# Designs tried in a protein design run: peptides against a protein of PDB entry 6MBK. Part 126

Target 1, 240 residues: chain A of PDB entry 6MBK
Amino acid sequence: GFEMVNFKEEGFGLRATRDIKAEELFLWVPRKLLMTVESAKNSVLGPLYSQDRILQAMGNIALAFHLLCERASPNSFWQPYIQTLPSEYDTPLYFEEDEVRYLQSTQAIHDVFSQYKNTARQYAYFYKVIQTHPHANKLPLKDSFTYEDYRWAVSSVMTRQNQIPTEDGSRVTLALIPLWDMCNHTNGLITTGYNLEDDRCECVALQDFRAGEQIYIFYGTRSNAEFVIHSGFFFDNNSH

## One batch from the design tools (peptide; made by RFdiffusion4, then SolubleMPNN)

Design b2_p14_5_s4 (from b2_p14_5, 4 letters changed)
Fold by OpenDDE base, seed 4:
Structure b2_p14_5_s4 (fold): chain B 240 residues (1-240), chain A 14 residues (1-14)
Amino acid sequence: as target 1 above (240 residues)
Amino acid sequence: SLYMELLAREIPVL
């Protein structure tokens, strides 16, 4: 019903290959395709995750490391998804000195500095972990873990992370959703949800689309371009 | 926050 297209101005998006009706379920992404905290635990990162309290407590950091490990793995299942991700982001972590100076007159500067400090501290911590921890020896990123890599992964997760239910529906967890991130966004009603019975993310069409038209979705205030400054490292309260 | 507590615990030198 759709195809992936690189639109010149909007980047990657979905184009309808047939007519799609409003409220039609046209897109779904099974859990098995998602990059989740659980898939991170089940990956090469799993042994390190099981021994690192920060990875356990901070699902978004776990996703960032999962993303880096999979990016560094030529045979990764998620390579097609990872290749669609931006190489850089319009996030505070990428602000130049002049942009930061401009923000110094605003209340946002405190949040920017907090994010910078937190990200730098995390990088320094994990750099040491990767160099010294026995379970880090098999990570494909071991010899290529730079701050630039880390800020990219963090920014990728901050801009693209979604809350989804756990498999049993008892809790929420974090996920990156392939194909979902490839949709461009419009303003409107939320057209996305999770179907626990079929264990998949679901998107219904906001409006009628004709064959050849770009499909737009709305799943909240998250645009691929809108960095929510407040999208800090959220503590996963469900990390018991 | 638990995050800050963990950071303080795990990164005593920063």
Scores: peptide ipSAE 0.035, ipTM 0.528, DockQ to the pose 0.044
Fold by OpenDDE base, seed 1:
Structure b2_p14_5_s4 (fold): chain B 240 residues (1-240), chain A 14 residues (1-14)
Amino acid sequence: as target 1 above (240 residues)
Amino acid sequence: SLYMELLAREIPVL
């Protein structure tokens, strides 16, 4: 049905190997292949997760730590996926001084600074946790947990997280979806969903694709700098 | 890798 291709201008994407019709279910990803909050809980991170209130409260942070733990694990099941992730992101956490200066004229600057501040605070908190918590001793992060690692993981999750149902469908959870992230995006109708019966993410073709054409998918507004700014790892202080 | 094997089996790449 499709193959992974590194397109010169667009980076990694999917190319049709046959004609695909509009609305055809051409791509699915079973839950077992996803990096989820649940897989984080079931990983080496699980004992720490069970004891840390922030990890429990913020599924996106749990995913970020899961991603870091798996990246640091040579035998991780997700290594092939993790190796496809960018080393840097076009997120506020990577803005250089000139970019920040440009944004100073905008209202977005406050959100940028908030994101920086929150991320730095989270890093400092978790650095201490990793160094001192008994359940952190088994994490492959004790000797390699830098701010750069953390901002990368946070940015990876911010740009790539998806909402999916829990296995029982009772709640929503967060997931990184392999192959989804490797599709280039278009604007249009959301062509993705979750099939609870088959326990898989599903993507239907937005349009007809011919053999040899790049497949574009749309699964929500991810790439807008605005969304990245607002999708922040913020504790809503409004619970007071 | 086990992951790639699972992908090959479970995802209609072919």
Scores: peptide ipSAE 0.086, ipTM 0.725, DockQ to the pose 0.033
Fold by OpenDDE base, seed 5:
Structure b2_p14_5_s4 (fold): chain B 240 residues (1-240), chain A 14 residues (1-14)
Amino acid sequence: as target 1 above (240 residues)
Amino acid sequence: SLYMELLAREIPVL
């Protein structure tokens, strides 16, 4: 029903190969293709995860470490996805001194400084954990864990994390959703949800698309994207 | 890759 196309101005996106009707389920991504907190637990990170309270408490950090471990693994299942990720981000963690100085006149400066401080503290903590914890010895990042790596992983997760249900539907967890990142986005109704019966992310068409048109999706703000279970789509006007 | 094969199989990308 669609194909991946590199649009010159917008980058990679989806193009309809047939007419797609509004509210038609045209795209789904099974859980088995996602990078989740559960997949992190089931990976080489699992033994460390089971013993580190911060990894257990902060799913976003667990995903960041999962992403780093998989990136460092040549045979990782997620290599094709990871290779599509940006090498740098427009997040506060990448701001240069001049950008930070400009923000000093704004209320955002406190959030920027907080993010820098928290990320630096997390890095220092996990650097020590990776160097000293017995279960870290098998991690592919054992000998190559830099602040730049951590900054990248945290920024990747911060900009791409989604809330999805756990396998049993009892709780929410965090996921990186391949293919979602390859769609260009528009404002409007959230057109994404999670189907627990089929154990997949689902996207319905916001509008009619003709064959040859670019498909735009909307799943809310990436950092706070919630996949609603059985409840209809809600309107989110957040353009980011 | 196995991932791309699974994507092609499981997702109606093609």
Scores: peptide ipSAE 0.165, ipTM 0.767, DockQ to the pose 0.034
Fold by OpenDDE base, seed 2:
Structure b2_p14_5_s4 (fold): chain B 240 residues (1-240), chain A 14 residues (1-14)
Amino acid sequence: as target 1 above (240 residues)
Amino acid sequence: SLYMELLAREIPVL
């Protein structure tokens, strides 16, 4: 139904290999293919997760560590997905000195500095945890946990996290959804959902697409500008 | 990879 294509101006996206009709379910991703807070708990990170209050309280940080652990694991199930992720991002954590200086004239500078400060504090905390906690000894990142790694993982999760239901549908959790990350986005009605009966993410076509056309999806606002304002990585209680 | 095999199996559009 679709293929991955590198579009010159838009980067990687999906192209229809057949005609797709509006409202047609053309894309789905089973839970077992997602990186979730649940999969983090069930991974090598699980023992540490069970003992660290910040990992338990902040699902996005749990996903960031899950992503780092899996990236550092050559035999990780998610290696094919992780290899599709950018090496760097247009997030405030990657702004150069000149960009930061330019932003000093704007109201955004406070948010940028807050993000830097919070991310640095989180890194320092978890660096100590990884070095000292018994359950961290088996983590593949133990001897290679850098700020650059943490910045990358945090930025990956900030830009790609989705809310999905838990397996029982009782609450919401966070997930990285591989195929949705490969779609380019349009504005409009949300065309994505979760089917609990089939335990999968589902995407329906916003419009008719012809064979050879790029497929656009909409699953929420994901502008780089919105990532600056609503970084779910701010936790006020990290004053310790 | 197991991941790609599962994708191909579970997502017939791929």
Scores: peptide ipSAE 0.117, ipTM 0.744, DockQ to the pose 0.033

Design b2_p14_6_s1 (from b2_p14_6, 4 letters changed)
Fold by OpenDDE base, seed 4:
Structure b2_p14_6_s1 (fold): chain B 240 residues (1-240), chain A 14 residues (1-14)
Amino acid sequence: as target 1 above (240 residues)
Amino acid sequence: MLIPVLKDFTPVTF
């Protein structure tokens, strides 16, 4: 029904290989394929997670470290997914001095500075943890944990994390959703849900798509400033 | 019943 394509301006996206009708369930991703806080706990990161309060409290950081550990693991199940992630982002953590100067006149500058400050603090903390904690010794990233690695992982999580229910539906957890998160943004309505009975993320088509057309989803109501700060892009047709 | 899945672009905080 669809294929992954590298679009010139939008990066990786999904293209329809057949006609897809509006509201058609064209894509689903079972829980077992998701990168979640739970899969992080069950990975090589699990022993460290069980002893580090920040990893336990901050599911997004747990996902960032999970992503780094899996990237550094040649036999990771998620290698095909990770290889499709951008190597760099247009998020504030990658802004050059001139881009930061451009935002100085905006209210967004405070969020930019907050991201820099938080990311730097987290890196400094976890660099020390990775160097000194006994459970970090077996992490594949131990000898290759740079700020560049960390800002990449944080940016990946910041742009791609989703709230999904836990398996029992009692609470929410964070997940990266492979393949689905390759859908680029358009205006519309949320068309993705979690089916607890089948234990899968389900996406229905926002509109009719013809064979050869890019499949878009709606990321939610956000300003262009929020897109820049959180997603690293402007959406010119943003109606919100 | 489907539970909506929303993109969460919350910045990583310390």
Scores: peptide ipSAE 0.123, ipTM 0.785, DockQ to the pose 0.886
Fold by OpenDDE base, seed 3:
Structure b2_p14_6_s1 (fold): chain B 240 residues (1-240), chain A 14 residues (1-14)
Amino acid sequence: as target 1 above (240 residues)
Amino acid sequence: MLIPVLKDFTPVTF
């Protein structure tokens, strides 16, 4: 029992509607509810994916385009999730000129410029693909693909992508995990795993939470400088 | 929420 709440200082989070005990399985998300590289391949993006080497090689870009296609689709299953996503992000792609100037004195400036350059190159490539490729004609973004759209989708994926096993457990793939990714972070132990037998993401409570308390999870030790694929799924003690 | 910061979305080398 939990509910989504807008907390004044922390933004959206989850609040307990009843007492939850430590180690209680309080939240699970079946694979069918996840936005994955596989769901991207099975969507309207699938024909283009099958013919574009970059979409095939870069699961994060495949997720970004999947997110854009679903956002542009009024009847998308993921509309309720997409509406919970920020419209803008506190990431380098959104930095103002003064913020970039401040960073010129830091070691981070090279990474910022690299990110700008790479994102711009990716956009230019995919703009041409969307305009010229036959399989792009049915994409809902065909006539509405801006840099701002791409920046938003890339930033959404960058800030929310997770590694999960494939359905057969033979490989890892990338996923966005609706509802679960609304939990705010606290210090502690990883309490989220993937149950292959039940084919679902599972989250157990880090501590006791009383009714009315915000539910926090630990995302791991992340620096803003790390390629964060959320490693939250693979802890050795995943006995679930 | 901790924002996973990708320093670089994987460099697309064309």
Scores: peptide ipSAE 0.047, ipTM 0.709, DockQ to the pose 0.120
Fold by OpenDDE base, seed 2:
Structure b2_p14_6_s1 (fold): chain B 240 residues (1-240), chain A 14 residues (1-14)
Amino acid sequence: as target 1 above (240 residues)
Amino acid sequence: MLIPVLKDFTPVTF
């Protein structure tokens, strides 16, 4: 098996509790455990979702609000997962003035400013929606919706959202995948797939892992620039 | 059949 561990430099990750062989199916996550656009629609957010065109058009924003609603709900099924998420991120939305000044000499500054402007605009829009929309009165965040909350939720989704098939396999939807997304990144091949027959995410081991070793996965082909902008980190051994 | 699960880092934008 594996266990969740807080590693000094990498934060939370998964550690093998036994030897795991390459290509061994060591981790699976049933759909019912995922935070999806569908679970957002079926939550306390559902009534608002059904009436807000932006939530309907932007599954990532729907996930961000789903995450905020569940975080604000003491009895949420996803509380154990939410508690594993970082309280802050190294993504552009969290850059300090000195970091922004440093990036002024780079092309990345345009993406940083774009994220700031977009996120601020979204917050302003949804703040008004939450204050005025009748269905927002049932949201646990009704009286506690700050820019900090929204920034956190957007950053959480941006760094952790995944494309998975719908239950019928006809379309793609967005999901946060608890436990699986705790795996830190290494170079390699995609080892995670969705099994529609069993309705679950399945992850096979990228390599042999010994008991006590951290279990890594490959997030996909990304440049270091993309890692910085979307994930907030550099990967020194990145081949891209 | 396994469908690859891809992490999507698309920024939230509008």
Scores: peptide ipSAE 0.084, ipTM 0.763, DockQ to the pose 0.918
Fold by OpenDDE base, seed 5:
Structure b2_p14_6_s1 (fold): chain B 240 residues (1-240), chain A 14 residues (1-14)
Amino acid sequence: as target 1 above (240 residues)
Amino acid sequence: MLIPVLKDFTPVTF
């Protein structure tokens, strides 16, 4: 067992309510609770998704718009999750001028500029889509779609997106995993996988945790971390 | 943790 706790500087995290042993399955999240490309298609965004080639081609953008639509919906099932998300991120899109200046001496500056330029272009494109497309009229963000909104949603997805199998296990799709992504990070091995038989994300404990201790997990890199189809858990060091 | 760069293939800008 665990409970959600606000650890202040670390934000929301999970605290053990009992002793948890290493490799014990302590947390699982059924597909129906995930924010996925499929749930985006089945939401108010669905009609627009079906007609916009970029939303169809870029699952991460589809998730960003799904997140924005749900945030703007007071009755969204995901409101409790969305309220736990940071309002700002330590991503390049939030860098101050001094941070950018510091990075000018590094190779990272090219990636920062590329990300900023790409995000700005995407925002400009979608601003026009939201203003002009007939299916955008029903979106709760219709009159409240700012660059700050888009920056936040993109950053949320960049930092939290995961690859999971489709329901039939034939392909991979993108998901945000509520509850699970509340665990703060520590160094270690990937201890999370997807159980297709039970249609759920499963997380085993990285180490022994005593009652009252914060539960940490290693997410690795979201871009490279995949839930192994039919294997359950991916216990490789995905620190790259 | 790596932050994926969103691909820019949008020809439409303001």
Scores: peptide ipSAE 0.030, ipTM 0.648, DockQ to the pose 0.060

Design b2_p14_6_s2 (from b2_p14_6, 4 letters changed)
Fold by OpenDDE base, seed 5:
Structure b2_p14_6_s2 (fold): chain B 240 residues (1-240), chain A 14 residues (1-14)
Amino acid sequence: as target 1 above (240 residues)
Amino acid sequence: SLIPVLKDFTPVTF
């Protein structure tokens, strides 16, 4: 149905290998392939997670540490996914001095400063945790936890995290969705949902795609200035 | 029925 391709300007994306019709289920990702808060708890991070209140309270930070632990693990199942992630991001944490200076005339400057402050504080906290906590001794990042590592992981999670149901459907958890998040963005409607019966993310085609065309999906409207808390995009045609 | 997958861009904050 599709293949991974490195597009010159857009980076990695998906290309159709056959004609795909609008609303066709062309891509699904089982829960077992997702990086979730639950998979973080079941990883080498699990013992530390069970003892650290911040990791327990903040699923996004748990995902960031899960990503760092898996990146530092040569045999990680997610290595192929992690290698497709950008090394740098267009997030405020990567802004140059001139970009920050430009933003001083905008309302976004307060959010930028907050992100810098919060990220620095988080790094300082977790640096101490990693250095001193007994359950951190076996983490593959134990001796290689830099601010740059943390900035990268946080930015990866901020740009890619999704809300999905827990296995029992009783709650919402956070997930990175490999393969699916390689689809580049176009204008349209949300065409991704979670099928609890089959325990998988399901993506239907936004439009007809011909063989050889790049497959785009809509992730919703993003503003670098508007970090809208929980602007959830809903699947329009819940025909199931 | 599919449960919508919600993209979350909330900054990591304490």
Scores: peptide ipSAE 0.125, ipTM 0.780, DockQ to the pose 0.652
Fold by OpenDDE base, seed 4:
Structure b2_p14_6_s2 (fold): chain B 240 residues (1-240), chain A 14 residues (1-14)
Amino acid sequence: as target 1 above (240 residues)
Amino acid sequence: SLIPVLKDFTPVTF
Protein backbone atom coordinates (compact mmCIF):
# COMPACT_ATOMS: atom_id res chain seq x y z
CA GLY B 1 0.00 0.00 0.00
CA PHE B 2 0.82 3.67 0.11
CA GLU B 3 -0.11 6.79 2.02
CA MET B 4 -0.21 10.47 1.25
CA VAL B 5 2.53 12.37 3.04
CA ASN B 6 3.60 15.98 3.08
CA PHE B 7 7.28 15.86 2.19
CA LYS B 8 9.32 18.87 3.23
CA GLU B 9 10.82 19.66 -0.17
CA GLU B 10 8.33 18.19 -2.64
CA GLY B 11 5.08 18.93 -0.82
CA PHE B 12 2.47 16.20 -0.90
CA GLY B 13 3.55 12.85 -2.30
CA LEU B 14 2.91 9.14 -1.91
CA ARG B 15 4.92 6.97 0.46
CA ALA B 16 5.05 3.20 0.31
CA THR B 17 3.67 1.43 3.38
CA ARG B 18 5.10 -1.90 2.21
CA ASP B 19 7.67 -3.06 -0.25
CA ILE B 20 6.47 -2.55 -3.82
CA LYS B 21 8.21 -4.33 -6.66
CA ALA B 22 9.01 -2.89 -10.05
CA GLU B 23 6.13 -3.32 -12.50
CA GLU B 24 3.69 -4.10 -9.68
CA LEU B 25 0.24 -2.60 -10.15
CA PHE B 26 0.11 -0.65 -6.92
CA LEU B 27 -2.37 2.12 -7.80
CA TRP B 28 -5.51 2.39 -9.91
CA VAL B 29 -8.13 5.10 -10.21
CA PRO B 30 -11.57 4.38 -11.71
CA ARG B 31 -12.98 6.86 -14.25
CA LYS B 32 -15.75 7.87 -11.85
CA LEU B 33 -13.15 9.40 -9.53
CA LEU B 34 -11.50 11.50 -12.26
CA MET B 35 -12.18 15.14 -12.97
CA THR B 36 -12.69 15.14 -16.74
CA VAL B 37 -14.03 17.36 -19.47
CA GLU B 38 -17.07 15.09 -19.39
CA SER B 39 -17.59 15.58 -15.65
CA ALA B 40 -17.26 19.32 -16.26
CA LYS B 41 -20.00 19.13 -18.90
CA ASN B 42 -22.18 17.18 -16.48
CA SER B 43 -21.63 19.64 -13.60
CA VAL B 44 -23.10 23.04 -12.75
CA LEU B 45 -20.77 24.31 -15.49
CA GLY B 46 -22.64 22.27 -18.11
CA PRO B 47 -25.15 24.91 -19.22
CA LEU B 48 -22.42 27.50 -19.72
CA TYR B 49 -20.16 24.95 -21.40
CA SER B 50 -22.91 24.16 -23.90
CA GLN B 51 -23.00 27.81 -25.00
CA ASP B 52 -19.38 28.97 -24.74
CA ARG B 53 -17.16 28.13 -27.69
CA ILE B 54 -13.92 28.56 -25.75
CA LEU B 55 -14.95 26.08 -23.07
CA GLN B 56 -15.99 23.66 -25.79
CA ALA B 57 -12.80 24.07 -27.79
CA MET B 58 -10.35 24.07 -24.89
CA GLY B 59 -10.72 21.12 -22.56
CA ASN B 60 -7.97 22.45 -20.30
CA ILE B 61 -9.98 25.64 -19.65
CA ALA B 62 -13.06 23.52 -19.05
CA LEU B 63 -11.07 21.61 -16.42
CA ALA B 64 -9.87 24.87 -14.87
CA PHE B 65 -13.43 26.11 -14.49
CA HIS B 66 -14.50 22.69 -13.27
CA LEU B 67 -11.87 22.95 -10.53
CA LEU B 68 -13.04 26.43 -9.57
CA CYS B 69 -16.70 25.45 -9.47
CA GLU B 70 -16.01 22.32 -7.42
CA ARG B 71 -13.68 24.20 -5.07
CA ALA B 72 -16.46 26.71 -4.44
CA SER B 73 -18.97 23.88 -3.81
CA PRO B 74 -18.84 22.64 -0.19
CA ASN B 75 -20.58 19.38 -1.10
CA SER B 76 -18.38 18.60 -4.10
CA PHE B 77 -17.29 15.00 -4.38
CA TRP B 78 -13.80 16.27 -5.19
CA GLN B 79 -13.37 18.48 -2.11
CA PRO B 80 -10.94 16.02 -0.48
CA TYR B 81 -8.85 16.01 -3.65
CA ILE B 82 -9.01 19.76 -4.22
CA GLN B 83 -7.90 20.42 -0.66
CA THR B 84 -4.72 18.45 -1.34
CA LEU B 85 -3.79 20.70 -4.26
CA PRO B 86 -1.18 23.38 -3.68
CA SER B 87 -2.55 26.84 -2.93
CA GLU B 88 0.26 28.31 -5.02
CA TYR B 89 2.59 26.98 -7.68
CA ASP B 90 6.15 27.56 -8.79
CA THR B 91 4.93 27.99 -12.37
CA PRO B 92 5.74 31.13 -14.40
CA LEU B 93 2.38 32.68 -13.54
CA TYR B 94 3.65 32.91 -9.96
CA PHE B 95 7.16 34.12 -10.74
CA GLU B 96 8.43 37.22 -9.06
CA GLU B 97 10.01 39.94 -11.13
CA ASP B 98 13.52 38.73 -10.34
CA GLU B 99 12.71 35.20 -11.50
CA VAL B 100 11.35 36.58 -14.77
CA ARG B 101 14.50 38.67 -15.18
CA TYR B 102 16.61 35.59 -14.66
CA LEU B 103 14.76 33.82 -17.45
CA GLN B 104 15.21 36.75 -19.83
CA SER B 105 18.60 35.30 -20.70
CA THR B 106 16.92 32.10 -21.91
CA GLN B 107 14.57 31.11 -24.71
CA ALA B 108 12.04 30.19 -22.04
CA ILE B 109 11.15 33.86 -21.57
CA HIS B 110 9.01 33.85 -24.69
CA ASP B 111 6.90 31.01 -23.36
CA VAL B 112 6.64 32.74 -19.97
CA PHE B 113 5.40 35.93 -21.58
CA SER B 114 3.02 33.91 -23.71
CA GLN B 115 1.57 32.31 -20.60
CA TYR B 116 1.11 35.69 -18.94
CA LYS B 117 -0.55 37.16 -22.00
CA ASN B 118 -2.80 34.20 -22.65
CA THR B 119 -3.85 33.83 -19.03
CA ALA B 120 -4.64 37.54 -18.76
CA ARG B 121 -6.71 37.39 -21.96
CA GLN B 122 -8.56 34.33 -20.78
CA TYR B 123 -9.32 35.89 -17.42
CA ALA B 124 -10.60 39.07 -19.03
CA TYR B 125 -12.77 37.07 -21.41
CA PHE B 126 -14.22 34.82 -18.77
CA TYR B 127 -14.68 37.61 -16.25
CA LYS B 128 -17.00 39.21 -18.79
CA VAL B 129 -18.69 35.86 -19.47
CA ILE B 130 -19.26 35.22 -15.76
CA GLN B 131 -20.69 38.72 -15.32
CA THR B 132 -22.97 38.71 -18.36
CA HIS B 133 -23.90 35.18 -19.42
CA PRO B 134 -27.26 33.92 -18.12
CA HIS B 135 -25.92 30.43 -17.43
CA ALA B 136 -23.16 31.87 -15.26
CA ASN B 137 -25.67 33.07 -12.64
CA LYS B 138 -25.79 29.68 -10.93
CA LEU B 139 -22.04 29.19 -10.80
CA PRO B 140 -20.72 29.21 -7.24
CA LEU B 141 -17.84 31.43 -8.38
CA LYS B 142 -20.18 34.14 -9.73
CA ASP B 143 -19.34 36.66 -7.01
CA SER B 144 -15.79 35.41 -6.40
CA PHE B 145 -13.86 35.09 -9.62
CA THR B 146 -10.48 36.77 -9.29
CA TYR B 147 -7.36 36.60 -11.38
CA GLU B 148 -5.75 34.72 -8.51
CA ASP B 149 -8.50 32.10 -8.70
CA TYR B 150 -8.02 31.72 -12.42
CA ARG B 151 -4.23 31.66 -12.18
CA TRP B 152 -4.48 28.90 -9.60
CA ALA B 153 -6.90 26.83 -11.66
CA VAL B 154 -4.90 27.19 -14.86
CA SER B 155 -1.70 26.29 -13.03
CA SER B 156 -3.38 23.29 -11.42
CA VAL B 157 -4.55 22.04 -14.79
CA MET B 158 -1.28 22.82 -16.55
CA THR B 159 0.68 20.79 -14.02
CA ARG B 160 -1.78 17.93 -13.59
CA GLN B 161 -3.88 17.36 -16.71
CA ASN B 162 -3.57 14.01 -18.45
CA GLN B 163 -4.78 12.51 -21.69
CA ILE B 164 -7.02 9.49 -21.23
CA PRO B 165 -9.32 7.66 -23.62
CA THR B 166 -13.05 8.23 -23.70
CA GLU B 167 -15.17 5.36 -22.41
CA ASP B 168 -15.56 3.91 -25.89
CA GLY B 169 -11.86 4.39 -26.63
CA SER B 170 -12.69 6.29 -29.83
CA ARG B 171 -10.96 9.53 -28.83
CA VAL B 172 -8.89 11.15 -26.11
CA THR B 173 -10.07 13.51 -23.40
CA LEU B 174 -8.43 15.40 -20.55
CA ALA B 175 -8.51 14.35 -16.94
CA LEU B 176 -7.18 15.19 -13.52
CA ILE B 177 -6.37 11.96 -11.73
CA PRO B 178 -6.82 12.25 -7.96
CA LEU B 179 -4.28 10.53 -5.71
CA TRP B 180 -2.18 9.41 -8.67
CA ASP B 181 -1.15 12.96 -9.50
CA MET B 182 0.28 13.28 -6.01
CA CYS B 183 3.21 11.14 -7.14
CA ASN B 184 6.22 13.36 -7.58
CA HIS B 185 8.53 13.16 -10.56
CA THR B 186 11.60 11.06 -11.14
CA ASN B 187 13.54 10.10 -14.23
CA GLY B 188 12.36 6.96 -15.99
CA LEU B 189 9.61 5.73 -18.28
CA ILE B 190 5.86 6.19 -18.40
CA THR B 191 4.35 3.50 -16.19
CA THR B 192 0.72 4.61 -16.24
CA GLY B 193 -1.92 3.36 -18.63
CA TYR B 194 -5.65 3.28 -19.00
CA ASN B 195 -7.45 -0.04 -18.78
CA LEU B 196 -10.62 0.33 -20.85
CA GLU B 197 -11.96 -3.08 -19.83
CA ASP B 198 -11.95 -2.10 -16.16
CA ASP B 199 -12.42 1.61 -16.99
CA ARG B 200 -9.57 2.75 -14.78
CA CYS B 201 -6.19 4.40 -14.80
CA GLU B 202 -3.50 1.93 -13.76
CA CYS B 203 -0.03 2.72 -12.46
CA VAL B 204 2.74 0.18 -12.13
CA ALA B 205 5.84 0.83 -10.09
CA LEU B 206 8.74 2.33 -12.01
CA GLN B 207 11.21 0.58 -9.72
CA ASP B 208 11.36 -1.27 -6.43
CA PHE B 209 10.20 0.89 -3.53
CA ARG B 210 10.77 -0.11 0.05
CA ALA B 211 8.38 0.56 2.88
CA GLY B 212 8.82 4.19 3.90
CA GLU B 213 10.18 5.35 0.52
CA GLN B 214 8.48 7.98 -1.59
CA ILE B 215 6.85 6.61 -4.73
CA TYR B 216 7.82 8.55 -7.83
CA ILE B 217 6.54 8.45 -11.38
CA PHE B 218 7.95 9.74 -14.63
CA TYR B 219 6.04 12.71 -16.05
CA GLY B 220 7.48 12.27 -19.53
CA THR B 221 10.39 13.45 -21.60
CA ARG B 222 10.98 17.09 -20.68
CA SER B 223 13.94 19.39 -20.48
CA ASN B 224 14.57 21.37 -17.32
CA ALA B 225 13.41 24.45 -19.22
CA GLU B 226 10.14 22.72 -20.06
CA PHE B 227 9.73 21.65 -16.43
CA VAL B 228 10.18 25.27 -15.35
CA ILE B 229 7.66 26.46 -17.92
CA HIS B 230 5.09 23.75 -17.31
CA SER B 231 5.70 22.54 -13.76
CA GLY B 232 7.93 25.17 -12.17
CA PHE B 233 10.79 22.93 -11.08
CA PHE B 234 14.25 21.80 -12.04
CA PHE B 235 15.32 18.18 -11.89
CA ASP B 236 19.06 17.70 -11.56
CA ASN B 237 18.94 14.05 -12.59
CA ASN B 238 16.88 14.81 -15.66
CA SER B 239 18.56 13.10 -18.60
CA HIS B 240 16.55 15.08 -21.11
CA SER A 1 -4.16 -3.77 -23.59
CA LEU A 2 -3.42 -0.57 -21.70
CA ILE A 3 -3.59 2.77 -23.41
CA PRO A 4 -0.75 4.98 -22.18
CA VAL A 5 -1.79 7.80 -19.88
CA LEU A 6 0.31 10.82 -20.65
CA LYS A 7 0.69 13.97 -18.64
CA ASP A 8 -0.11 16.93 -20.84
CA PHE A 9 1.74 20.05 -19.82
CA THR A 10 0.41 22.06 -22.75
CA PRO A 11 -0.14 25.62 -21.60
CA VAL A 12 -3.62 27.06 -21.69
CA THR A 13 -3.54 29.22 -24.80
CA PHE A 14 -5.86 31.14 -27.18
Scores: peptide ipSAE 0.156, ipTM 0.792, DockQ to the pose 0.908
Fold by OpenDDE base, seed 1:
Structure b2_p14_6_s2 (fold): chain B 240 residues (1-240), chain A 14 residues (1-14)
Amino acid sequence: as target 1 above (240 residues)
Amino acid sequence: SLIPVLKDFTPVTF
């Protein structure tokens, strides 16, 4: 029903290969294919996770490290997904001086500086952890953990992380959803849910899409400022 | 019933 395509201006996205009707379930992703905090705990990162309080407290950082470990692992199950991720992002962590100067007149500048400061602190902390912690010795990133690596992973997670239920539905956890997260954003309604019975993410079409059209989803109600801070883009047709 | 999946645009902060 769809294929991955590299669109001009928008980068990778999904294109319909047939007509898809509004509300049609066109895409589903089983839990086993997701990168989650749980999959991080069950990976080579697991021993370190079990002993590092920050990884335990911050699922997004756990996902960032999971992503880095899997990226550094040639035989990772998620290599095909990871290779589809941008190498750079339009997020504040990648802003050039002119972009930062432009934002200096806005309230967003404080959030930008906060991101820089926090990310730098996190990197410094985890660099030391990776160098000194006994459970970090087997991490594939041990000898290749740069700020650029961390910035990329954090930005990847920041732009792509999703809240999903745990397997038992008792709690919320964080996940990267391969293939689904290739859908670019448009204004509309949330059309993705988690089916606990089938243990999968399910996405229904926001509208009719004809064969050859790009499939868009709605990421949620956000201001343009929030999109800039979290996803690095403006959406003019945003209702907020 | 489906539980809505929301993108979590949250900065990675200490």
Scores: peptide ipSAE 0.144, ipTM 0.783, DockQ to the pose 0.915
Fold by OpenDDE base, seed 2:
Structure b2_p14_6_s2 (fold): chain B 240 residues (1-240), chain A 14 residues (1-14)
Amino acid sequence: as target 1 above (240 residues)
Amino acid sequence: SLIPVLKDFTPVTF
């Protein structure tokens, strides 16, 4: 019912290949296709995860390293998904000098500098871990872990991570949701849920979409300022 | 029942 398309100005998105009605279940993604904290633990990263307290405490960093390990693995199951991710982001970590100078007159500058400082500190920590920890020797990124890699992975996670239930529904975990996260944003209501019985993410159409139209979803209630700070996204029709 | 899937924009802080 849909196809991935590289839209001008918007990048990758989903386009309807047939008419889709509002509230129609048009997209679902089984848990086995998700990149989760659990899949990170079960990957080549697992031994390091089991011994590093920061990876254990910070699921978003675990996802970032999972993403880097899978990107560096030519035979990774997630290669097709990873190839759809932007190479760069409009997040503060990618701001040019002129953009930073412009923001010096705004309150956002403190958040930008905080992100830079935190990301640099995290990189320095994990660079040392990767160089010295025995379980890091099996990581495909062992000899190729740059700040640019880490910046990309952190930005990918920050812009795309989702809260989903654990398999037993007892807790919340973090996940990247392939295919689904290609949907660009519009104003509306949350139309994505997790079906524990079928163990899958389910997305129903926010509105009617005709064949050939781009399929949009609503990411949630966020101000444009929050979107810029966290995702680099600016949506003129955002109600916040 | 469906559990809402929430996109989380929380910054990676440490």
Scores: peptide ipSAE 0.249, ipTM 0.850, DockQ to the pose 0.909

